# Designs tried in a protein design run: peptides against a protein of PDB entry 6O8C. Part 135

Target 1, 262 residues: chain A of PDB entry 6O8C
Amino acid sequence: VGLRYEKISLPKIHPRYDLDGDASMAKAVTGVVCYACRTASTLLLYQELMRKGVRWLVELVKDDYNETVHKKTEVVITLDFCIRNIEKTVKVYEKLMKVNLEAAELGEISDIHTKLLRLSSSQGTIESSLQDISSRLSPGGLLADTWAHQEGTHPRDRNVEKLQVLLNCITEIYYQFKKDKAERRLAYNEEQIHKFDKQKLYYHATKAMSHFSEECVRKYEAFKDKSEEWMRKMLHLRKQLLSLTNQCFDIEEEVSKYQDYT

## One batch from the design tools (peptide; made by RFdiffusion4, then SolubleMPNN)

Design b2_p21_5_s3 (from b2_p21_5, 9 letters changed)
Fold by OpenDDE base, seed 2:
Structure b2_p21_5_s3 (fold): chain B 262 residues (1-262), chain A 21 residues (1-21)
Amino acid sequence: as target 1 above (262 residues)
Amino acid sequence: SKWEEEFKEFIEKVEKEIAAE
């Protein structure tokens, strides 16, 4: 999951004064920085959408957790009820044994009681697992979504706007260079301005590319990597919840076999 | 799983929104 973008680089800027070459160079630089602006915008949008997805996924998993807890609680109640009934029956039969009656049936009931107690013990393990999951989903837990608000680029960083400002400066110089080219020869003062603008162009272009690489691309890649790791962990947690739910159903089914004795 | 399908649908939606810009 992620956006693919092309690696961009600035064209070589030759120090030689050449109206045709400078216009062509400026055009190319404009194109590159324009691409950087568009790409930065797209990368930002992706991250914002992913942040929404992260929040959605957290809520979804929390709902799944609550459903699992509910099912677990239901099974615990049923199991406890069954255990209590069997214990009552055991006590009755123990009294009857003192009178030398019903010895054979007591053994079967006692075995059922032992099995139910084992099932009850397994519920403790399920409870501990659910508690662990809850702790991981809680604020400050291992699966907290705080990273989504910290990593990557944000609208408040104004990266796209900063790049756009630089692009505007570059574009202005490009248009001037296009005019200069059309004049074929410049007066001395205009030539000096052209040379100065070429230096400005270089400065703006370098700044734009540095900003794009360091503040947009690098941070995006970090965000992407972290999001993928987090999503894998969430998927694993989801599977754990399903497993716990299935264990509850299995216990419920097993208990149902003994309800005829209660 | 239903969850995986929902997530995939979300990702597809995100990709479409990005492509539309």
Scores: peptide ipSAE 0.023, ipTM 0.658, DockQ to the pose 0.011
Fold by OpenDDE base, seed 3:
Structure b2_p21_5_s3 (fold): chain B 262 residues (1-262), chain A 21 residues (1-21)
Amino acid sequence: as target 1 above (262 residues)
Amino acid sequence: SKWEEEFKEFIEKVEKEIAAE
C-alpha cells in the first residue's frame, strides 16, 4: 500500500563556467524539482484521503461496538429473566418435595439453574472484553486516531507552496541560462552574473531537495507505516467484536433451550 | 479513485493474513 514514486537526485553541477553545460544542467535541475513538487502534492493528497478513511473506519468500528453492546445487553436481560424464573420454580419444587418427595424433578431444575449461572458468568467475561475495547477506542486509548492528525504532512505546512517558490526561482535562472547560451559569449559583467546565478541555482535546488526529502518523503513514510499498523489493529478489533457477538448468539441459543422450563 | 483501490487491496490482504492466523 502507498504511492509509488521514483527516487530523484540532482544532476552533477560542474563548477566550470560553460554556457551550454550550465543551460543543460539548469534544465535538468528544473525537471527534478518540478517532479518533487508534483510528488509532494500527490503524497499530501494521499495522506488527506487516508485521514478521511481513518475517520470513517473509526465510526464504523464504533457502530459495530454499539451493536455488540446492544446484543449483549439484550441477552443479559433475557438470561437474568430466565434465571429469576428458574429460581422461583426451584422454590416451588422445594416446597413440593417436602410434601411429596419429588426429588427427581427438583434435581433437573437445579441443574438448569446451574447451567444458567454459568452462562451468566460468561456474559461477565464478554462485558469485560467490551470494556477493554471501549477503552482502546476512547480518546487516549491505544487505538485512538490522534496520530493521523499529528503524523505526516498537512496542507497547513505549505510544503508544496514552498517547493513551488524554489522551483520558480530555479526556472527563472534556467530561462536566463537558455538566453545566455544563445548569446554564445557574454560580456564580463554578464558572465559574473551568470556565475552568481549558478550558485543561486545550486542553493535553491539543494534547499528544495532537502525540504522534499526531510519534510515530505520522510514524514509521508512515517505516516504510511503508522497507518498500516493502526489499520491492522482496527481490523483485528473488528474480528474481536464479531467473535463477541457470536458468543452472545451462542448464549442466547442455549438459553432458549430452557425457556420451556420457565 | 486509485487510492480507494489501493486501500481495498490493502484491506483484503490484511484480512487474508488475519484469517490465516
Scores: peptide ipSAE 0.023, ipTM 0.617, DockQ to the pose 0.012
Fold by OpenDDE base, seed 1:
Structure b2_p21_5_s3 (fold): chain B 262 residues (1-262), chain A 21 residues (1-21)
Amino acid sequence: as target 1 above (262 residues)
Amino acid sequence: SKWEEEFKEFIEKVEKEIAAE
């Protein structure tokens, strides 16, 4: 997942004064920096959309968590009720034994009680797992989405605007070089201006490319890598929550087998 | 949108990978 973009580089800038070559070079530079501007905008948009997606997924997982907690709580209540009822039954049978009445069923009821207590102990493990998940989803947890705000590029960075300013300067020089080319030959003073403008063009172009590479592309790639890693962890967490839910259902089903004794 | 489709495809891929583990 991610936007595909082409690696761009500046054309070779020859030091030789050549009106035709300089115009062609300037055109190529303009094209490259223009592409950088568009790409920077696209990369920024992608990141903003991904941030929305991240927030959405966080809420989805929180909902899954709450559902699991709810189910767990329901099972705990049911199980505790069943245990209390079985304990009462055990006490009744114990009293019957004291008066020499047949207590053949006491062993079976006692066994059920033991099984229910074992099931109750498993709820502790589920609770611990849920607490772990809650901690991971907390603001300081391993699955916090704070990285989404920290990593990558943001509109406030104004990278596109900065690149656009440089592009404007480059474009202006390019149009001048087109005019110079049309003149075929420049006077001495005009030639000197052309040479100075060529230096300015190079300066603006290199600045644009450096900014694009370091502040746009690099940060985007970092954001992309972080997002993929985080996404995998979140999906795994959802699977874990589903597993815990299923464990609760399994316990509930097992308890239902003993309802006739309650 | 195009990004949504890419995102969906990514999620499906990751889910399949997790299921295979």
Scores: peptide ipSAE 0.023, ipTM 0.616, DockQ to the pose 0.011
Fold by OpenDDE base, seed 5:
Structure b2_p21_5_s3 (fold): chain B 262 residues (1-262), chain A 21 residues (1-21)
Amino acid sequence: as target 1 above (262 residues)
Amino acid sequence: SKWEEEFKEFIEKVEKEIAAE
């Protein structure tokens, strides 16, 4: 999961005045910062799409949870009804046993009653598990999606726009250096301007790279890591819900075997 | 599972959308 991007670094900037070298360097710097801008934009887009996915997945899992709770409730009602009926039957047969009429049948019914009580106990465990899942999905729970709004980069940060401004400054200097190269030799004043522009280019480039690394890449990686962790937990939770649902079906099937006695 | 398939489809959709930009 996540987008692959190349690790970028600024070329070495030599302090020596060299029109050909400076033009080449400026071109390279422009390319690197341009790549940073595009990458930052792509990383932002990815995160925004993932946030939509997170919301979608949360809703999906909540629906699954509600369905599981509904099924569990249905089974509990059925089971309780069956237990009550069996208990009534047990009382009747106990009276009959006092006159030695139905001893064998009473034993069978009592065994069924015991099995049903065990099933009822298992429902308590399922309920506890569902409550745990609910707590995890609730606001402030371990599986809350609040991290998706906190981690990573956001459009409001305006990182791409900030980088684009720096890129524009760098690009202008590059175009000037290309012209300077074509002149082959500059007058003293023009040479001094060239040297100052080279310093400005370095300043803008370093600022762009620092911003890209610290405010774009680092935050993206943090978002990616949290996203992957959260997705794994959600997948596991989904499996747990399915398991609980299956347990409910199993109990329902077992109870159905005893309906003939009720 | 059906859920896993839905998730995979979503991821594929996201990837396609990114590629189209």
Scores: peptide ipSAE 0.022, ipTM 0.653, DockQ to the pose 0.011

Design b2_p21_5_s4 (from b2_p21_5, 8 letters changed)
Fold by OpenDDE base, seed 5:
Structure b2_p21_5_s4 (fold): chain B 262 residues (1-262), chain A 21 residues (1-21)
Amino acid sequence: as target 1 above (262 residues)
Amino acid sequence: SEWEKEFEEFIKEVEEEIKKK
């Protein structure tokens, strides 16, 4: 998972005035910064796509949560009804016992009552787990997707556009250096301009590479790491929800066994 | 694009993990 990109570095810039060398160097710099622009754009698009995926997964998990809550509620109602009916039956048998009438079935009914109460206790644990999950998914919770809006690079940062501006400046100098090379020899004033432009080229290139590494690559890596961590937690959460759902079904099945006694 | 492929792969991995129950 994650985009593969090559680490790029600026070519060595020789301080010596050399029309052929300077043109070649400028060409290489243009290529490197061009790659940086394209890579920055790709990294941005990847992050935007991942943000969409994150939002999708959040909604999916919320749906799972709501379904689990619904099932839990259904089971609680059924279980409570069953408990009430069994308790009524127990009371009747207890009254019969007080008048010394045989109630051979009292033991069985009492055992069922005990089992139902245990199931009710388990349901309470499920409720607590669901509340925990809800808190984790809530705004400010541990599994909130706020990080996706904060981490990484965003279109509003205008990183690609900023790099493109620098690339344009570099490209302009490169084309001038091609012309200078074709002249074979420059007049004194033109030579001084060439030297000055070489310094500008270095400045723009350095700025571009710094911006690319610090504002694009580093932030992307942080986003990637955070997304992987969050995804693992979300997958685990979904498994927990599934487990809780299964527990609800198990309880429902057990309750159904005792409905004939109510 | 590479980013699309990576995301698709990521989604597939997520789906596989979900299927493991």
Scores: peptide ipSAE 0.019, ipTM 0.536, DockQ to the pose 0.012
Fold by OpenDDE base, seed 2:
Structure b2_p21_5_s4 (fold): chain B 262 residues (1-262), chain A 21 residues (1-21)
Amino acid sequence: as target 1 above (262 residues)
Amino acid sequence: SEWEKEFEEFIKEVEEEIKKK
């Protein structure tokens, strides 16, 4: 999961005044910064989509949790009802035993009672697990999605726009350098302007690359790593919920075997 | 699982949207 992008670097900028070389250099710089702009845009889009996905996944898991809780509740009710009925039956048979009647049946019912109590104990474990899951999903919990809003790059940062501004400046200088190249020789004033523009080009290019690297790529990578970690945890939690649900079904099935005795 | 399938479909959708832009 994640976007692949190529590592970019600025071409070497020679300080020497050279109309042909400067035009070529400017072209190359334009290309690099253009790539940075496009890449930054793509990385931003990816993150925004992932944020939507995170929200979706949270809701999905919450639904799973609620379904599991519901099933657990049903099983608890059924189990408790069965236990109460068996206990009543045990009391009746105990009274009969005082009159030396039906000893064999009492033993069977008592064994069922013991089994039901064990099942009830397992429900306690399920409850504890559900509580743990609830705590993890709660605000401030270990699986909170607050990181998705904090990590990475955001549209409000306007990174793409900032890079685009720099690209525009660079492109303008590039086109001027193309014209300068076509003139073959520049007047003194034009030459000085060219030299200044070259300095500006360097400044803009360096700024663009620094911004791209530190504010776009680095933050994206941090976001990606965090998202992957979070998603793995969510997957595990989902599997845990399914396991708990299955345990509830197993208990329900076991209880159904004893309904004839209640 | 159904959940995993849904998630994978979501990821594919994300990738497709990225390719379109």
Scores: peptide ipSAE 0.019, ipTM 0.613, DockQ to the pose 0.011
Fold by OpenDDE base, seed 4:
Structure b2_p21_5_s4 (fold): chain B 262 residues (1-262), chain A 21 residues (1-21)
Amino acid sequence: as target 1 above (262 residues)
Amino acid sequence: SEWEKEFEEFIKEVEEEIKKK
């Protein structure tokens, strides 16, 4: 998961005045910074899409949670009703037992009662698990999506635009160097301008690369790592919810076996 | 599962959008 990008570095810039070399260098620099701009844009897009995915997944898991809670509630109601009915039946049979009647049936009903109480206890465990899940999904919980808004790069950072400005400056110098190369020889003043522009090019290029590395790549990597970790946890939680749902169905099925006695 | 399919579809969409740029 994640975008693969190539590690880029600026070519070596030689201090020597060389029209051919400087044009070639400027071309290479332009290419590198251009790549940085495109990469930054792609990295940003990836993060924005992932943020959408995160929101989607959160809602999906919340829906799963609500469905599980609903099912659990149904089972609890059914179970409680069954327990109450069995308890009434037990009381009736206990009265009959005092006159030595229906002893075998009392034993069976008592066993059912015990089983129902065990099922009720298991519901408590399910409830605790659901509460834990709820706490994790709640604002400020361990699975909150606040990191998605904090980590990484955002459109508001205008990283692509900033890099584009630098690229434009570099490109202009490159085109000038291409012209200078075509002239083969520059007058003194033009030579001095060329040298000065070479320094500017280096400055812009260095700034672009630093910005790309520190503000784009580094933050992207942090976002990526966090997203992967969070995603794994969310998927695991989803599976837990499914497991809890299945447990509710299992309990409901068991309870249904005893409804004939109520 | 249905949700897995939805998620896979989402990932595919992300990949496609990335490829377009």
Scores: peptide ipSAE 0.018, ipTM 0.602, DockQ to the pose 0.011
Fold by OpenDDE base, seed 1:
Structure b2_p21_5_s4 (fold): chain B 262 residues (1-262), chain A 21 residues (1-21)
Amino acid sequence: as target 1 above (262 residues)
Amino acid sequence: SEWEKEFEEFIKEVEEEIKKK
C-alpha cells in the first residue's frame, strides 16, 4: 500500500571551475529537483485522495453499524415477546398441575424457556460489543479519523510551490551554464559570476532536497504508516459487525422455531 | 460514484494484502 518512489540524491560536487562539468552537473541537479517536485505533488495528491477515502469508509462503517443495531433491536423485541409468552404458558400449566391436571408438556415448555433465556443473555453480549464499537467510532475514539487531518502533508503547506521556486532558480542557473559552456571560455567577470552562481545552485539544491526529505517524504511516510494501521483496524471492525449481524440472524431463526409454543 | 467504486477496489486489495500477512 502506498506510492513507490525512488530515493534521490544530489550529484557529487566538483569544486573546480569547469564549464562542461558545471553544465552537466547543473543539468543533473535540475533533473533531481524536478523529480522531487513531481514526487512531492504526487505524494500530496495521494494523501488527499486517501483522506477522502477515509471519510467515505467511516460513513460506510457507520451505516453498517446502524444496520446491525437495527437488526439487533428487532431481534431483542421478538425474543422478549416470546419469553413473555412462554412465561405465561408456564404459569398456566403450573396452575393446572396444582389442581391435579396432568401437564406432560410443562417440561418441554420449561426447556424452551431456558433456551430463550440463554439467547437473551447472548443479546447482552452483542449489545456490549456494539457499544464498544460505537465508542471506537465516536469522536476521540480509537478509530477516529483525526490523524488523517493532522498527519502528512497538506496543500496549505505549499511544499510543491516552495520546491518549484527553488527549481526555477536552479533551472535559470542551468540555462546560464549551458550558455557559458557554448562560449567555451568566459571573461574574468563572467567567470566570477559563474562561480557565484554555482554556489547559489548548490545552496538552492541543498535547500530543496532538505525540504523534500524532511517536509514531504518523512511526513508522507508517517501518514502512510498511520493509514495502514487505521485501515487494518477498520476492516477488522467491519468483520466484527458482520459477525454480530450473523449472530442476530441466527438468534432470530432459533426464536422462530419456538413461536408455535407461544 | 466512480470514486466509491475505485475505493472499494482499493479496500479489496488491502484486504487481500492483510490476509497474506
Scores: peptide ipSAE 0.019, ipTM 0.560, DockQ to the pose 0.011

Design b2_p21_6_s1 (from b2_p21_6, 8 letters changed)
Fold by OpenDDE base, seed 4:
Structure b2_p21_6_s1 (fold): chain B 262 residues (1-262), chain A 21 residues (1-21)
Amino acid sequence: as target 1 above (262 residues)
Amino acid sequence: SRKEELANKALEEYERERELE
C-alpha cells in the first residue's frame, strides 16, 4: 500500500575540469532533481488524498456508531417494556398460585422473566462496548485522526516549491554547460566561471536531495506507516460495531418470541 | 541503467513543461 518510488542518488561529481563530462554530469543531476521534484509532488498529493480519506472514514464510522446506538436504544426500550409486562403477569400468577392455580404457567412465565433479565444484562455489556468505542473515537482517543494533520508533508511546507527553486538553478547551470561543451574550449575567465558553477551545481543538488530525503521522503514514510496502522484499527472497529449491531438484532428477535406472553 | 532512465524521463518531462511556459 502506498506510492512506490525509487531512490535515486546523485551521480558522482569529478573535480576534474572536463566540458563533456561536466555537461553529462549536469544533465544527470538535473534529471535526478527533476525526479525528486516530481516525486515530492506526487507524495504530497497522495498524503492530501489520504487525509481526505481519513476524514471521510471517521465520519462514516461515526455514522455507523450512531446507527448502532440507535438500534441498541430501540432494543432497550422494547426489552424494558416486555420485562415490565412480564413482571405484571408474574404478579397475577403469583396471586393465583396462592390458591394452587396455574402453577405450570407461572413456572414458564418466571423462566421467561429470568431470560429477559439476562438479556437486559447483556445490554449493559453492549453499552459498555459502545462507550469504549466512543472513547476511542473521541479527541485524544486511540483512533483520533489528529496524527493525519501532524504527520507527513503539507502544502504549507512548500517543499515542492523549494525543490523547484533549486532545480531552476541547476537547470540554468546545465544549459550553460551544454553551451560550454559546444564551445569545446573556454577562455580563462569562462573556465573559472564554469568551475565555480560546477561547485554551485554540487551545492544546489546536494541541498535538494537532502531536503527531498529528510523533509519529503522520511515524513512521507512516517505518514504512510501511521496511516496503515490507523486504517487497520478503524476497519477492525467497524467490524466491532457490526458485531454489536448483530447482537442487538439477536436480542430483539429473542424478545419478540416473548411478546405473545405480554 | 534504470536510474538513468528515470532521471532522463523526468528531465524530458521537465523540459517539455518549460517549453509550454
Scores: peptide ipSAE 0.385, ipTM 0.911, DockQ to the pose 0.912
Fold by OpenDDE base, seed 1:
Structure b2_p21_6_s1 (fold): chain B 262 residues (1-262), chain A 21 residues (1-21)
Amino acid sequence: as target 1 above (262 residues)
Amino acid sequence: SRKEELANKALEEYERERELE
């Protein structure tokens, strides 16, 4: 999801000297460059907001991770305690079995012990998964947000200001061309100035639109693409964390069934 | 055209802003 903008090109600039046509052309050029300036500002703002959002999401996911780790730790402690208690019980019943007592009960307890050990083995997988997630969230990890600072446009680039300077030059010429149009006919010297200004207008406009396209739009698109990719990965990570949490709850529930034997 | 409309709208807004300055 990103800002939608329309790509607008400069109008055709005719070489012919025409006061009416030149005024109209200048108006159109000014409008296009105005649009570019505003669009550049909007794109910049969007990126800045997205950067804030990215940072926020990173913190949210880190919190989710910590909660999952905490839950996992709790379950490990509970499970280990249960295993130790069952092992003690097994030893007691083994002693009783030497006198041929409680053999059936010993079998049941041994089965429980085996089940608990299996549950304990699953904790290793959860731990490995959490470690993987931690590595991915680390500064050098695959889900690091360093790209958000590197990609796209930034206020420090002063792209909007640069475009505004060019727009000011263009606007000045446009207003002059409006005046020239109102004069209906220019003296020779004024006509020459008009022609030179038209060339300047073209130069400024071309420079503005090139800057807009290459430094604003292109970089924005790159930022957008990376942000979308990163966002998908982060959402998937959150789902993975949720899955791990649920696994911990499932293990805890299973262990609770055997608490009567401890 | 849509292009002209966008350009004109941008220009109008720009001119309004300049008038306020």
Scores: peptide ipSAE 0.385, ipTM 0.911, DockQ to the pose 0.966
Fold by OpenDDE base, seed 2:
Structure b2_p21_6_s1 (fold): chain B 262 residues (1-262), chain A 21 residues (1-21)
Amino acid sequence: as target 1 above (262 residues)
Amino acid sequence: SRKEELANKALEEYERERELE
């Protein structure tokens, strides 16, 4: 779940020279750009936190993978040992059958041997699944976290700082317009400066909001979408690992039933 | 409007921060 933010647009700027109106407009513009700066900062922070979370989750899943591999290896060893013991027993009983002894017990042991071989074949499927998971988690794999370093906004982009510079310019003009309003009437030169500053205000504000929308919001949304998709895939992978682990336990339990015969 | 309120709030906070600097 990503951060919710409100889309605020710049107020309309009227071309008419009006000290009261211009001060009010400048105040509103300053507020909007302030909000953009704050929002950009918050969005950046969120992404940085998410990147940390992504790295953490990758390590967690790798640990889960290693544990599953370990369990699988343990089961393979146990199963192979059991198979070897049963095979030895079968050979002994086959020799006894040549002497017309113990024919009834050989059938049961042979059935156990067949069952163990089937269990052994299932280990191959588990191994292939683990290999697939490993490949997906490996560098360049489908679940690699490289996107987290590429997508979205980063502190190095200095988006917040860029917006802050523009905000500072806007704020200075706003404060001047507030003073101009207090004077009620401006001299000709001051009036011309006011008009020029109004144009500058518009320019800075438009630049700020464009930068905010294109470089902050858009990239954030892209990051959010990718993160959500990636997270779903990772959670699914964890479920797969759990399933494989459970299969190993099931095989181990089944093998334990036959250990009494060896 | 809600948008105006958000803008005004942001401005007030910004001004407070500048006063603290």
Scores: peptide ipSAE 0.387, ipTM 0.911, DockQ to the pose 0.961; fails the geometry check
Fold by OpenDDE base, seed 3:
Structure b2_p21_6_s1 (fold): chain B 262 residues (1-262), chain A 21 residues (1-21)
Amino acid sequence: as target 1 above (262 residues)
Amino acid sequence: SRKEELANKALEEYERERELE
């Protein structure tokens, strides 16, 4: 879920010289660019917070992975030990069978051995799954967080500052237009200056809004989309890890049933 | 309009901030 903001546009600028109209227009333009500056700042902050969240989640998932690997390793050791003991028991019973025809007991132990070997095979599948997860989390993997450092806007881009500079220029012209309005009528030279300032105002405003749209909003939206996709994948991966952990516990429980035979 | 309201609010906030400086 990203930040909600409303898209606003610059007011229509009339070419006609009108002190009252120009002052009103300048006020509206200043307001729109102010809004853009604030919005850009908010969008930047959101992205920075999300980047922190991404880093945190990566660490969390890596910890989960390590715990799962540890559990898997523990179960493998236990299982292998049990298998070795059962194999020894089978050999003993084979010798006894030759002497006392104890076929029934040997059959039971042999069945246990077969079951344990099947469990061991399942561990191989778990190992393969863990390796896949590891590869996905590794640098260059499908779930690498390098995108978080590349996509979106960054403080180093100085977007907010650039917009602020333009806003300052616009604001100065707006204040001058307020004064011009108060004068009711301007001398020829002052009128020409007013007309030039109006053109400057338009130029600055257009530049600001273009920068806002192209360098702030667009990049933010791209970042947001990637972050949401990545987050869904990471959450799914965590579920996979949990599933693998549960499988290890299931195997461990099954092995425990046969410990009395070893 | 909603757009005008947003712009005016932003401007008012900006002017208040400048007055505090």
Scores: peptide ipSAE 0.383, ipTM 0.911, DockQ to the pose 0.920

